# Ledger of designs, part 50: peptides against a protein of PDB entry 5VJI

Target 1, 62 residues: chain A of PDB entry 5VJI
Amino acid sequence: NTLVVLHKSGLLEITLKTKELIRQNQATQAELDQLKEQTQMFIEATKSRAPQAWAKLQASLT

## One batch from the design tools (peptide; made by RFdiffusion4, then SolubleMPNN)

Design b2_p22_2_s4 (from b2_p22_2, 19 letters changed)
Fold by OpenDDE base, seed 3:
Formats: C-alpha cells, structure tokens, sequence
Structure b2_p22_2_s4 (fold): chain B 62 residues (1-62), chain A 22 residues (1-22)
C-alpha cells in the first residue's frame, strides 16, 4: 500500500506540511493582492475626485 | 523514496523563500 510506505518513510508528514505551507502562502498572497487593489482604488479616488471612486473604495474596505 | 523526500524538502524551502518575499 503506497500510503503505508509514505507514512513509514515520513514522506506523508512532509507532504502534508508542504500542502499547509502552500495554503499559507496562497492566503498571504491573497491578502497582499487585496491590499494592492485597495491601494489602487485609493489612488484612483484621489485622482478622479469622483464620489463613485470613493464609494468603490469604501465598499472594498467593508 | 529518499529522492522524493529530498524533492519535497526542496519545495518546502522554496515556499519559505516565497513567503519572505511577500
């Protein structure tokens, strides 16, 4: 059984830890991308002075 | 098995490096 071999070799633990690190990396990247988008909306709101750009920014912070 | 374990350890090190760049 491949699963038993993976477990006994410690490779299953390493694989599961790697999956968790990937998940954490993806979560942190998504947060960073959200902050980048919020920053862009802030820049656009300051440039346009348009109420709709501020409304979009406010909606993104909710 | 040992080669595959080494490859996964290398991938973990790469993921840690990527997290430091965020």
Amino acid sequence: as target 1 above (62 residues)
Amino acid sequence: VAEMQAQIQQLQAQIQQQQQQI
Scores: peptide ipSAE 0.047, ipTM 0.578, DockQ to the pose 0.093
Fold by OpenDDE base, seed 4:
Structure b2_p22_2_s4 (fold): chain B 62 residues (1-62), chain A 22 residues (1-22)
Amino acid sequence: as target 1 above (62 residues)
Amino acid sequence: VAEMQAQIQQLQAQIQQQQQQI
């Protein structure tokens, strides 16, 4: 049985750990992308002084 | 990952049952 062979070889543990690391990397990347977007909205709000740009930033922080 | 680990444990239990029938 392939699953038993994967378990006994240690490859299953490596596969599970790799999957978890990928998941954590994706979560961290999403947080980083959100922070970049919020930073851009802040820069645009400060430049334009438009109430809509501030409202958009405020909505992203809530 | 936890769900996948649970699925693996379930598959391992099924394999053990199948090996007892042979």
Scores: peptide ipSAE 0.032, ipTM 0.636, DockQ to the pose 0.018
Fold by OpenDDE base, seed 5:
Structure b2_p22_2_s4 (fold): chain B 62 residues (1-62), chain A 22 residues (1-22)
Amino acid sequence: as target 1 above (62 residues)
Amino acid sequence: VAEMQAQIQQLQAQIQQQQQQI
């Protein structure tokens, strides 16, 4: 049974750890993209002085 | 990480091929 061989060789553990690292990388990338968007909204709010730009920023932080 | 996963998949395929030869 290939699954038994993969388990006994430690390759199953490495495969599962690799999948978890990929998942963590994807989550960190999503957080980074959200932070970039929030930063852009902050820059726009500071430049425009428009209440609507501040309202958009505030809505993104909730 | 993607390269490491590809290497693991290649090793898994090799193990599977060996199991079919036995």
Scores: peptide ipSAE 0.038, ipTM 0.605, DockQ to the pose 0.026
Fold by OpenDDE base, seed 1:
Structure b2_p22_2_s4 (fold): chain B 62 residues (1-62), chain A 22 residues (1-22)
Amino acid sequence: as target 1 above (62 residues)
Amino acid sequence: VAEMQAQIQQLQAQIQQQQQQI
């Protein structure tokens, strides 16, 4: 059984840990991308002085 | 096994770096 060989070799533990680290990295990257987008919307709101740009920023902070 | 362990260490370092930027 391939699963038994993977377990006994420690490769299963490494694979599961790698999968979890990828998941955590993806979650952290999504938070960073959201903050970058919010920062861009804030910069555009300050430049344009348009109520619509502030409304977009406010909607992103929900 | 050594290559997979190095990849885990790299992913841990990337996560820590990203968390410092938030």
Scores: peptide ipSAE 0.027, ipTM 0.536, DockQ to the pose 0.085

Design b2_p22_3_s1 (from b2_p22_3, 15 letters changed)
Fold by OpenDDE base, seed 3:
Structure b2_p22_3_s1 (fold): chain B 62 residues (1-62), chain A 22 residues (1-22)
Amino acid sequence: as target 1 above (62 residues)
Amino acid sequence: SSLQEKILELQELLKENFEKAK
Protein backbone atom coordinates (compact mmCIF):
# COMPACT_ATOMS: atom_id res chain seq x y z
CA ASN B 1 0.00 0.00 0.00
CA THR B 2 0.93 3.69 -0.14
CA LEU B 3 2.22 3.82 3.41
CA VAL B 4 4.58 0.90 2.81
CA VAL B 5 5.92 2.55 -0.34
CA LEU B 6 6.45 5.86 1.46
CA HIS B 7 8.26 4.12 4.28
CA LYS B 8 10.54 2.10 2.03
CA SER B 9 11.37 5.10 -0.15
CA GLY B 10 12.35 7.20 2.86
CA LEU B 11 9.75 9.85 2.09
CA LEU B 12 7.76 9.09 5.23
CA GLU B 13 10.78 9.81 7.40
CA ILE B 14 11.44 13.04 5.51
CA THR B 15 7.81 14.09 5.80
CA LEU B 16 7.65 13.46 9.52
CA LYS B 17 10.98 15.20 10.09
CA THR B 18 9.81 18.18 8.04
CA LYS B 19 6.65 18.47 10.12
CA GLU B 20 8.74 18.44 13.29
CA LEU B 21 11.12 21.07 11.92
CA ILE B 22 8.18 23.29 11.00
CA ARG B 23 6.80 22.93 14.52
CA GLN B 24 10.16 23.80 16.06
CA ASN B 25 10.55 26.75 13.72
CA GLN B 26 7.14 28.09 14.69
CA ALA B 27 7.92 27.75 18.39
CA THR B 28 11.29 29.45 17.97
CA GLN B 29 9.74 32.24 15.92
CA ALA B 30 7.16 32.87 18.64
CA GLU B 31 9.90 33.17 21.25
CA LEU B 32 11.88 35.47 18.99
CA ASP B 33 8.84 37.68 18.40
CA GLN B 34 8.28 37.90 22.14
CA LEU B 35 11.90 38.92 22.65
CA LYS B 36 11.58 41.58 19.95
CA GLU B 37 8.50 43.00 21.64
CA GLN B 38 10.15 42.99 25.05
CA THR B 39 13.22 44.69 23.59
CA GLN B 40 11.07 47.38 22.02
CA MET B 41 9.28 47.99 25.32
CA PHE B 42 12.66 48.28 27.02
CA ILE B 43 13.81 50.83 24.45
CA GLU B 44 10.62 52.85 24.89
CA ALA B 45 10.92 52.73 28.66
CA THR B 46 14.51 54.00 28.58
CA LYS B 47 13.64 56.74 26.10
CA SER B 48 10.46 58.05 27.72
CA ARG B 49 11.37 57.43 31.35
CA ALA B 50 7.62 57.24 31.89
CA PRO B 51 6.43 54.99 34.71
CA GLN B 52 3.75 53.56 32.44
CA ALA B 53 6.35 52.33 29.97
CA TRP B 54 8.30 50.58 32.72
CA ALA B 55 5.08 49.06 34.01
CA LYS B 56 4.30 47.63 30.58
CA LEU B 57 7.77 46.13 30.34
CA GLN B 58 7.56 44.65 33.82
CA ALA B 59 4.22 43.08 33.02
CA SER B 60 5.70 41.43 29.92
CA LEU B 61 8.58 39.91 31.88
CA THR B 62 6.50 38.44 34.69
CA SER A 1 17.27 23.74 20.41
CA SER A 2 20.42 25.78 20.76
CA LEU A 3 18.73 28.79 19.19
CA GLN A 4 15.78 28.54 21.57
CA GLU A 5 18.19 28.37 24.48
CA LYS A 6 19.98 31.48 23.27
CA ILE A 7 16.67 33.34 22.97
CA LEU A 8 15.82 32.42 26.54
CA GLU A 9 19.25 33.62 27.66
CA LEU A 10 18.71 36.94 25.91
CA GLN A 11 15.33 37.30 27.58
CA GLU A 12 16.97 36.68 30.93
CA LEU A 13 19.62 39.30 30.20
CA LEU A 14 16.90 41.76 29.26
CA LYS A 15 15.16 41.03 32.54
CA GLU A 16 18.38 41.64 34.43
CA ASN A 17 18.95 44.92 32.61
CA PHE A 18 15.40 45.95 33.43
CA GLU A 19 15.98 45.33 37.11
CA LYS A 20 19.18 47.39 37.00
CA ALA A 21 17.56 50.25 35.10
CA LYS A 22 14.44 50.36 37.26
Scores: peptide ipSAE 0.083, ipTM 0.650, DockQ to the pose 0.018
Fold by OpenDDE base, seed 1:
Structure b2_p22_3_s1 (fold): chain B 62 residues (1-62), chain A 22 residues (1-22)
Amino acid sequence: as target 1 above (62 residues)
Amino acid sequence: SSLQEKILELQELLKENFEKAK
């Protein structure tokens, strides 16, 4: 059947490996996005000098 | 788990779905 053909050709392994690599990339991207958000909160805290902005930053780091 | 283990898990899930859809 189709699944057997895909497995024997190696295409199934390649496809699933690609999907997993995409997943790993997405997980890394999520961590990067978190860092970006924390950086933005730091920038806003330094600009506004408001205690509330520093509180938001502190909450994100703890 | 390793990449190989994750691939094997996905292959098993795909096989199960294929049998159900057949």
Scores: peptide ipSAE 0.045, ipTM 0.598, DockQ to the pose 0.060
Fold by OpenDDE base, seed 5:
Structure b2_p22_3_s1 (fold): chain B 62 residues (1-62), chain A 22 residues (1-22)
Amino acid sequence: as target 1 above (62 residues)
Amino acid sequence: SSLQEKILELQELLKENFEKAK
């Protein structure tokens, strides 16, 4: 049984842990990208001083 | 994670600055 061999060797645990780390990395990257976008909207709102730019930022933060 | 926690803190700081700037 391949699954039994993988479990006993410890490779299954390593594989599952690797998958989880990849998932966490992807989730963290998505959060970082969102923060970068929000920061850019803040910069644009500050530069333009246009109400629509502030509205876009507010919608992103709420 | 620690990094995810820091991201949330920065988002909160950004929100606070937005409230002050408007």
Scores: peptide ipSAE 0.074, ipTM 0.637, DockQ to the pose 0.018
Fold by OpenDDE base, seed 2:
Structure b2_p22_3_s1 (fold): chain B 62 residues (1-62), chain A 22 residues (1-22)
Amino acid sequence: as target 1 above (62 residues)
Amino acid sequence: SSLQEKILELQELLKENFEKAK
């Protein structure tokens, strides 16, 4: 059947590995996006020096 | 992964800098 053919050809392993790589990439990207946002809030807090900006940053780090 | 670990370290550094700047 199709599954046996995919397994023997190695395509099944490639497909499963690709799915795992996509998952890992998405997880890493999410962490990176969070860091980018936190960095931006830090920059804004240092520029404005307003308590509200620091409070917003603190909330993001909790 | 190594990259994920580095991101977490940068987030920790950011937190520490925030505490110092506060």
Scores: peptide ipSAE 0.085, ipTM 0.651, DockQ to the pose 0.017

Design b2_p22_3_s3 (from b2_p22_3, 14 letters changed)
Fold by OpenDDE base, seed 2:
Structure b2_p22_3_s3 (fold): chain B 62 residues (1-62), chain A 22 residues (1-22)
Amino acid sequence: as target 1 above (62 residues)
Amino acid sequence: SEIEEITLKLKKLLEENYEKAK
């Protein structure tokens, strides 16, 4: 049984841990990208008198 | 880091497997 061999060799543990780390990294990256976008909207809102810029920022924080 | 630990473990397993095959 291939699964048994992978388990006993330690490769299954490595594989599962790697998959989990990839998942966590993807989630963290998504959060980081969202924060960067929100920061940019904040900067743009502070530089503009346009109400739509503030509305856009407010919507992003909801 | 966790990645470094995984890498090291994998290398050791491969080395052991290589030695066993010789």
Scores: peptide ipSAE 0.040, ipTM 0.538, DockQ to the pose 0.102
Fold by OpenDDE base, seed 4:
Structure b2_p22_3_s3 (fold): chain B 62 residues (1-62), chain A 22 residues (1-22)
Amino acid sequence: as target 1 above (62 residues)
Amino acid sequence: SEIEEITLKLKKLLEENYEKAK
């Protein structure tokens, strides 16, 4: 059985830890991308004076 | 880091496997 071999060799532990690190990295990257988008909306809101831009920013922060 | 520790462990396992196959 492949799973048994992976477990006994220690490779399963490595695989599972790697998958978790990838997941955490993806989550962190998503948060970073969201922050970048919020920063862009803030910059646009400060330039436009339009209430729509501020409403869009507020929606992103909730 | 976690990835460095994983890399070192994998390296050891590969070396052990190589010695067994030799």
Scores: peptide ipSAE 0.041, ipTM 0.544, DockQ to the pose 0.094
Fold by OpenDDE base, seed 5:
Structure b2_p22_3_s3 (fold): chain B 62 residues (1-62), chain A 22 residues (1-22)
Amino acid sequence: as target 1 above (62 residues)
Amino acid sequence: SEIEEITLKLKKLLEENYEKAK
């Protein structure tokens, strides 16, 4: 019974904790990517001075 | 939490398998 071995060795707990950390990392990375995209749109809006670029940024924030 | 639920489920399965294996 491999599950018994995993439990007694402590590896099961480590495996479950690792899965949770991966999930948290993915969520944090998604938020970071969103911020990076919004930052890029802000930079482009300031460069173009076009209302369309600001409208695009506004749409991304809501 | 989700992890706690998984842990409890796995512990239950472990216990059942242990009883079947002995």
Scores: peptide ipSAE 0.064, ipTM 0.661, DockQ to the pose 0.047
Fold by OpenDDE base, seed 1:
Structure b2_p22_3_s3 (fold): chain B 62 residues (1-62), chain A 22 residues (1-22)
Amino acid sequence: as target 1 above (62 residues)
Amino acid sequence: SEIEEITLKLKKLLEENYEKAK
């Protein structure tokens, strides 16, 4: 069957490794996006005297 | 890189497949 051929050819290993790399890339991108959001909240908090901005930043860190 | 290694392995397998089919 297809699975057996895929395994014996070595393509299964390549497929699984590729999927793992995609997963890792997505995880890294998610962390980067979170950092960007936190950075923006930090910038807004430093520019404002509004306690709400600091509250939002603190909430994002917990 | 890991992607480059995967690419090289794939190329090798395709070449082997071509030789087997010949």
Scores: peptide ipSAE 0.041, ipTM 0.545, DockQ to the pose 0.093

Design b2_p22_3_s4 (from b2_p22_3, 14 letters changed)
Fold by OpenDDE base, seed 5:
Structure b2_p22_3_s4 (fold): chain B 62 residues (1-62), chain A 22 residues (1-22)
Amino acid sequence: as target 1 above (62 residues)
Amino acid sequence: DEIQKILLELQEKLKENEKLAE
């Protein structure tokens, strides 16, 4: 059985750890992208006298 | 780097398996 061989050889553990690190990296990247978007909304809010821009920013922070 | 560490471990496991296959 291939799965048994991978497990006994230790390669399965390495594979699973690699997948987990990739997942964590993707999650961190998503958080960074969200922060960038929020930062952009903040910039737009500061440039505008329109309360709608601030409302949009506030909504993004919920 | 964590990825480099994993790759090194993978390489070591492969070498060990090659020895066992002899």
Scores: peptide ipSAE 0.061, ipTM 0.616, DockQ to the pose 0.102
Fold by OpenDDE base, seed 3:
Structure b2_p22_3_s4 (fold): chain B 62 residues (1-62), chain A 22 residues (1-22)
Amino acid sequence: as target 1 above (62 residues)
Amino acid sequence: DEIQKILLELQEKLKENEKLAE
């Protein structure tokens, strides 16, 4: 059984830890991407002086 | 650091496996 071999060798633990770190990295990256998008909307709102752009930004923060 | 630790652990396990195969 391959799973048993992986477990006994310690490679399963390493694999699971790696998967968890990847998951955490992806979650952090998603938050960062969201912040970048919100920052861009803020920049655009500042440039356009249009109420629609500010409304869009406000909606994104909700 | 966390990834490096995992890689080092993996390397150690591989090295141990190589020794067992000798």
Scores: peptide ipSAE 0.056, ipTM 0.597, DockQ to the pose 0.101
Fold by OpenDDE base, seed 4:
Structure b2_p22_3_s4 (fold): chain B 62 residues (1-62), chain A 22 residues (1-22)
Amino acid sequence: as target 1 above (62 residues)
Amino acid sequence: DEIQKILLELQEKLKENEKLAE
């Protein structure tokens, strides 16, 4: 059984830890990307006199 | 760096496994 071999070799623990780190990194990157997008919407809203730009920003913050 | 630690541990275990296969 492959799972038994991976467990006994210690590679399963390493694999699971690596997968968790990748997941956490992806989650952090998604939050960073969202912040970047919100920043861009803020910049656009300040440059625009259109209320739609502010509404879009507000929707992203909720 | 946690990733580097994991990679180093992986490398060490692979090296140990190679020695056992000899």
Scores: peptide ipSAE 0.058, ipTM 0.600, DockQ to the pose 0.110
Fold by OpenDDE base, seed 2:
Structure b2_p22_3_s4 (fold): chain B 62 residues (1-62), chain A 22 residues (1-22)
Amino acid sequence: as target 1 above (62 residues)
Amino acid sequence: DEIQKILLELQEKLKENEKLAE
């Protein structure tokens, strides 16, 4: 059984750990991207008198 | 660092397997 061989060799553990790290990295990157977007909206809202910019920011924080 | 660690471990195991196959 290939699965048994992978488990005994330790390669399965490495593979699973790698997959988990990739997943975590993707989740963290998504949060970072969201924060960057929110920051940009905040900057734009502060530079503009347009209520729409503040509304957009508020919507992003909900 | 964690990815590099995993890759190094993988590489070591692959080398061990190669030696066993010889």
Scores: peptide ipSAE 0.059, ipTM 0.602, DockQ to the pose 0.121

Design b2_p22_5_s1
Fold by OpenDDE base, seed 2:
Structure b2_p22_5_s1 (fold): chain B 62 residues (1-62), chain A 22 residues (1-22)
Amino acid sequence: as target 1 above (62 residues)
Amino acid sequence: LKELEEKIKELQAEIEKLQKEI
């Protein structure tokens, strides 16, 4: 069957590896985006003397 | 059904192997 042919050719392994790499890339990208947002809130909190900016930063770190 | 079940187990084992290699 098609599945056996894909497995024996190595194409199934490549496909599964690619799928997992995409998943990990998405997870890493989400962590990076969160860090970027936290960095921006930190910069804003340091520039503003507004207690609200520090409260937003604190909420993002929990 | 048993053959299909065994093939699913083989694929799951291959997925786990690939996850350890990343």
Scores: peptide ipSAE 0.033, ipTM 0.573, DockQ to the pose 0.030
Fold by OpenDDE base, seed 3:
Structure b2_p22_5_s1 (fold): chain B 62 residues (1-62), chain A 22 residues (1-22)
Amino acid sequence: as target 1 above (62 residues)
Amino acid sequence: LKELEEKIKELQAEIEKLQKEI
């Protein structure tokens, strides 16, 4: 049976592990993108004397 | 990917069933 051969070869395990790694990579990338956005808001808040820029940053950190 | 994962789980369960019958 081809399916039994695929299981014994480890290909099913590799496929499931690859899917999990993709999911983890996507989650980590989302966290990184959020940090990049927060960093940009911080940079803009430091360049601007406008209270609104600091309010936006504060809202993003809550 | 979710649908593929579920299909793989079904196939894995079938393999395990067959292994217990041997």
Scores: peptide ipSAE 0.045, ipTM 0.674, DockQ to the pose 0.034
Fold by OpenDDE base, seed 1:
Structure b2_p22_5_s1 (fold): chain B 62 residues (1-62), chain A 22 residues (1-22)
Amino acid sequence: as target 1 above (62 residues)
Amino acid sequence: LKELEEKIKELQAEIEKLQKEI
């Protein structure tokens, strides 16, 4: 039984941990990319002084 | 079926442990 061998060797635990770390890394990267986009919209809003740029920023934060 | 059920429970417990350690 392949599953029993994987479990007894500890390889299953390592595989599951690695898969979860990859998932969390991807989630953290997505949050970081969102923060970068929000930061860029903030910079553009401060430069343009246009109400529309502030409205776009506010919409991204909700 | 009973042996398979126990193995599924072991795997679920291990997944929950790993989730708490992250």
Scores: peptide ipSAE 0.030, ipTM 0.575, DockQ to the pose 0.029
Fold by OpenDDE base, seed 4:
Structure b2_p22_5_s1 (fold): chain B 62 residues (1-62), chain A 22 residues (1-22)
Amino acid sequence: as target 1 above (62 residues)
Amino acid sequence: LKELEEKIKELQAEIEKLQKEI
């Protein structure tokens, strides 16, 4: 069957590894996006000097 | 059925191996 052929050829292992790498990349990208957002909130807080901007940043860090 | 079960176990072990590797 197709599954046996994929396994014996090593393509299944490559596919599974690729899927895992994609998942890890997505997780890392999510962390990076969160850090970018927090950085932007920090920049805005420093510019505005508004207590609500600092409160928003603090809430994002918890 | 037994052969299929063994193949499923082999694939599960391979998946677990890959999950432990970067």
Scores: peptide ipSAE 0.032, ipTM 0.582, DockQ to the pose 0.027

Design b2_p22_5_s2
Fold by OpenDDE base, seed 2:
Structure b2_p22_5_s2 (fold): chain B 62 residues (1-62), chain A 22 residues (1-22)
Amino acid sequence: as target 1 above (62 residues)
Amino acid sequence: LEELEQKIKELQAEIEKMQKQI
């Protein structure tokens, strides 16, 4: 069957590995986006004397 | 991921169609 042919050719392994790499890339991108947002809130908190900016930063780090 | 899975399903359907024509 097609599945056996894909397995024996190595294409199934490549396909499954590609799916896993895409999943990991998406997870890493989400972490990076969160870090970028936290960095922006930190910059804003350092520039602002407003207690609200520090409260927002503190809430994001929990 | 959904696009890749859809493309795999399309290729599988094409292979099955070709196998039935042989």
Scores: peptide ipSAE 0.029, ipTM 0.559, DockQ to the pose 0.040
Fold by OpenDDE base, seed 3:
Structure b2_p22_5_s2 (fold): chain B 62 residues (1-62), chain A 22 residues (1-22)
Amino acid sequence: as target 1 above (62 residues)
Amino acid sequence: LEELEQKIKELQAEIEKMQKQI
């Protein structure tokens, strides 16, 4: 049985762990991208001093 | 990887079924 061989070799554990690490990396990357976007909106709000830019930032933080 | 994991789960369930028959 291929599954038994994969389990005994440790390759099954590596494969499942790799999948989980990919999932975690994707989640962390999404959070990082959101933070980058929020940071950019903050920078634009500070530069423009326009109430609309602050409103956009506030909406992103809710 | 999701398809591979699903196939692994199916194979594991089959193994467990065979083990219960012994």
Scores: peptide ipSAE 0.046, ipTM 0.618, DockQ to the pose 0.029; fails the geometry check
Fold by OpenDDE base, seed 1:
Structure b2_p22_5_s2 (fold): chain B 62 residues (1-62), chain A 22 residues (1-22)
Amino acid sequence: as target 1 above (62 residues)
Amino acid sequence: LEELEQKIKELQAEIEKMQKQI
């Protein structure tokens, strides 16, 4: 049984762990991209002094 | 992730092919 061989060799565990690490890396990258966008909205809000820009920033934080 | 999963499936199929030849 191929699954049994993969399990006994430890390759299955390494593979599953690698998949999880890739998933976590992608999730962290998405959070960073969101933070970059929020930072840009903050910069625009501070420059424009427009209430609408602050409202957009507030909406992104909720 | 999808590419990694596909590569795992390919390797599994190759192992199964080798097992059938023994």
Scores: peptide ipSAE 0.040, ipTM 0.595, DockQ to the pose 0.043
Fold by OpenDDE base, seed 4:
Formats: sequence, structure tokens, C-alpha cells
Structure b2_p22_5_s2 (fold): chain B 62 residues (1-62), chain A 22 residues (1-22)
Amino acid sequence: as target 1 above (62 residues)
Amino acid sequence: LEELEQKIKELQAEIEKMQKQI
């Protein structure tokens, strides 16, 4: 069957590994995007010195 | 990811076609 052929050729392993790497990359990208947002909130908090900007940043870090 | 899954599906269909020809 197709599954046996894919397994014996090593393509199944490569496919599964690629799928996992894509998933990990997506997770890392989400963390990076969150960090970028937090960094922006930090920059805004430092510029404004407004308590509400610091509160917003603090809420994002919890 | 969806593109990869689609490509796998296409390759599977090609393999099945080849198997039916043998």
C-alpha cells in the first residue's frame, strides 16, 4: 500500500518531521510576535510615562 | 502546511494510479 511505500522510502519520516518543524516554527513566530507587541508597549510606556501604559504592559506579561 | 498536505495527497494519488497500471 501507499503508506508502506512512503515508509520504506523514508518520505513518511521526512514528511512528519517537516510537519513538526512547521508547527514549531509557527509557535516560535507567535512567541516572537507577542514579544514584538510587548516591546512596542514598553516603548510607548517609556515615552508617555503614563500609568495606564505600564498597566497595559504588565497585563500583557501575565 | 495546507500546501504540503495537498502535495502529499497528489503524490498519493499518483502512486495509486501507478499501482493500478501494474
Scores: peptide ipSAE 0.038, ipTM 0.591, DockQ to the pose 0.043

Design b2_p22_5_s3
Fold by OpenDDE base, seed 1:
Structure b2_p22_5_s3 (fold): chain B 62 residues (1-62), chain A 22 residues (1-22)
Amino acid sequence: as target 1 above (62 residues)
Amino acid sequence: LKELEEKIKALQQEIEEMQKKI
């Protein structure tokens, strides 16, 4: 049984752990991309001094 | 992919339970 061999070798555990690490890396990258977008909206709000740009930033933080 | 992961986890648990009985 291939699954029993994979389990006994430890390769199944390594494979599942690697998959979880990839998933966590992707989630962290999505959070970083969101933070970059929020930072850009903050920069634009400070440059434009327009109330609408601050409203967009406020909406992104809630 | 989630269904496949749950199936792999279930099979891993069954193997561990079998190993405890040996």
Scores: peptide ipSAE 0.035, ipTM 0.640, DockQ to the pose 0.035
Fold by OpenDDE base, seed 4:
Structure b2_p22_5_s3 (fold): chain B 62 residues (1-62), chain A 22 residues (1-22)
Amino acid sequence: as target 1 above (62 residues)
Amino acid sequence: LKELEEKIKALQQEIEEMQKKI
């Protein structure tokens, strides 16, 4: 059957690994997006010198 | 992705059932 062929060919393992890599990529992308947002808040805080911008940045890091 | 996950899960279950019969 198709399942036995997929298992024996290693395609099932490749599919499972690909799924895991996609999940890891999505998690890494979310962390990267968060870091980009924090970086933007840092840039704005440095430009404005406003305590509120620093407080917003600090809240995002906790 | 969810549909692919469900298909993979179904295939894994079929493999396990086949392995129990051998």
Scores: peptide ipSAE 0.035, ipTM 0.628, DockQ to the pose 0.036
Fold by OpenDDE base, seed 5:
Order: sequence, then C-alpha cells, then structure tokens
Structure b2_p22_5_s3 (fold): chain B 62 residues (1-62), chain A 22 residues (1-22)
Amino acid sequence: as target 1 above (62 residues)
Amino acid sequence: LKELEEKIKALQQEIEEMQKKI
C-alpha cells in the first residue's frame, strides 16, 4: 500500500505541512493585495485632491 | 487542496485499518 510507505517515510507529514503552508501563503497574499489596493487609492486621493477619492479610500479601510 | 486532503484522510484510514489487522 502506497500510503503505508508514505506514512513510514514521513512524506505524509510533509504533504500535510505543505498544504498548510500553501493555505497560509494564500491568506498572506490576499492581505498584500488588499494593502496594494489601499495604497493605490491613497496615491489617487493625494493626486486628485477630490473629496470623492478620499471617500473611496475611507470605504476601503472599513 | 481539499481534494488532496480527502485523499490523505482516506489513505490514513486505510493505514489504521491495516494496522488493526496486523
């Protein structure tokens, strides 16, 4: 049975750990993407000086 | 990733069943 070999070799543990690392990486990437978007809205708000751009930024921070 | 987890769980269950027979 391939699984018995995977368990005894420690590859099952490595596979589970790899899955968890991928999940954590995806969560961190989502936070980074949100921060990038907020940064872009901040840059646009500072350039335009328009109240609407600041309102858009404020809505993104909630 | 969910599919891989389900395969891993199924495999772990098979190991436990085999260990009970030995």
Scores: peptide ipSAE 0.043, ipTM 0.673, DockQ to the pose 0.034; fails the geometry check
Fold by OpenDDE base, seed 2:
Structure b2_p22_5_s3 (fold): chain B 62 residues (1-62), chain A 22 residues (1-22)
Amino acid sequence: as target 1 above (62 residues)
Amino acid sequence: LKELEEKIKALQQEIEEMQKKI
């Protein structure tokens, strides 16, 4: 069957590895986006004397 | 990923249908 042929050719392993790499890339991208947002809130908190900006940053770090 | 999985399933089904006609 096609599955046995894909397994024996190594294409199944490549496909499964590619799927896992895409999943890991998406997870890493989500962490990076969160860090970018936290960095922006930090910059805003440092520029603002408003206690609300620091409270927003603190809430994002929990 | 779901879209890719559905595309793979569709291609597998087409191959199976072609194999039944041969």
Scores: peptide ipSAE 0.029, ipTM 0.532, DockQ to the pose 0.037

Design b2_p22_5_s4
Fold by OpenDDE base, seed 1:
Structure b2_p22_5_s4 (fold): chain B 62 residues (1-62), chain A 22 residues (1-22)
Amino acid sequence: as target 1 above (62 residues)
Amino acid sequence: VEELEQKIKELQAEIEELQKKI
């Protein structure tokens, strides 16, 4: 039984843990990309001095 | 994780089917 052999060798646990770490890395990358976008909106708001740019930034933080 | 566990079970079933044909 291949599944039993994989379980007893510890390879199943390593494989499942690796998949979970990849998923967490992807989630963290998405959060980082959102923060980069918010930072860009902040930079644009400070440069333009336009109330609309500040409103867009405020909407992104809610 | 659950999807990978399911895929491992599917691969095991395919291996068992192939073993019956040999």
Scores: peptide ipSAE 0.029, ipTM 0.563, DockQ to the pose 0.031
Fold by OpenDDE base, seed 4:
Structure b2_p22_5_s4 (fold): chain B 62 residues (1-62), chain A 22 residues (1-22)
Amino acid sequence: as target 1 above (62 residues)
Amino acid sequence: VEELEQKIKELQAEIEELQKKI
């Protein structure tokens, strides 16, 4: 069957590895997006010196 | 993904069993 052929050719392994790499890339991208948002909140906190901006940043880090 | 990984493992075991009979 097709699954056996894909296994024997190594294409199934490559497909599974590719799916795992995509998952890892998505997880890393989510962490980067979170860090970018935290960085923006830090920049805003430093500009405003407002306690509420620091509180917002602190809440994002918990 | 997990189901496919399990299926790969099963197919590998079947291949190893067949290789022992040859």
Scores: peptide ipSAE 0.032, ipTM 0.612, DockQ to the pose 0.029
Fold by OpenDDE base, seed 5:
Structure b2_p22_5_s4 (fold): chain B 62 residues (1-62), chain A 22 residues (1-22)
Amino acid sequence: as target 1 above (62 residues)
Amino acid sequence: VEELEQKIKELQAEIEELQKKI
């Protein structure tokens, strides 16, 4: 049984830990991308001075 | 992942039981 061999070698534990780290990395990347987008909308709102750009930023912060 | 972690725990328990019989 391949699962038994992987367990005894410690490779199964490493594989599971790697999957968890990938999941955490994906979650952190999504938060970072959201912050980057919000920052861009803030920059655009400050440049345009248009109420529409501020409304777009406000909608993103909900 | 959780299902595989549970399977690791089961296999560990089986190994410990086998080791006690040796």
Scores: peptide ipSAE 0.034, ipTM 0.628, DockQ to the pose 0.028
Fold by OpenDDE base, seed 3:
Structure b2_p22_5_s4 (fold): chain B 62 residues (1-62), chain A 22 residues (1-22)
Amino acid sequence: as target 1 above (62 residues)
Amino acid sequence: VEELEQKIKELQAEIEELQKKI
């Protein structure tokens, strides 16, 4: 069947590896986006003397 | 890389088991 041909050609391994790399990339990107957001909240908290900005940052770190 | 290679081996083994049932 087609799956046996894909396995023997190495294309199945490449496809599975690519799928896993995409998953890992998405997870790493989500962590990076969270860190960027936390960094932005920190920058805003340092610029504003408003206690609300520090409260938002604290809530994001819990 | 080693974790990815291990996961590929596991998925290949699962596919081989499924192929034996078909």
Scores: peptide ipSAE 0.038, ipTM 0.574, DockQ to the pose 0.042

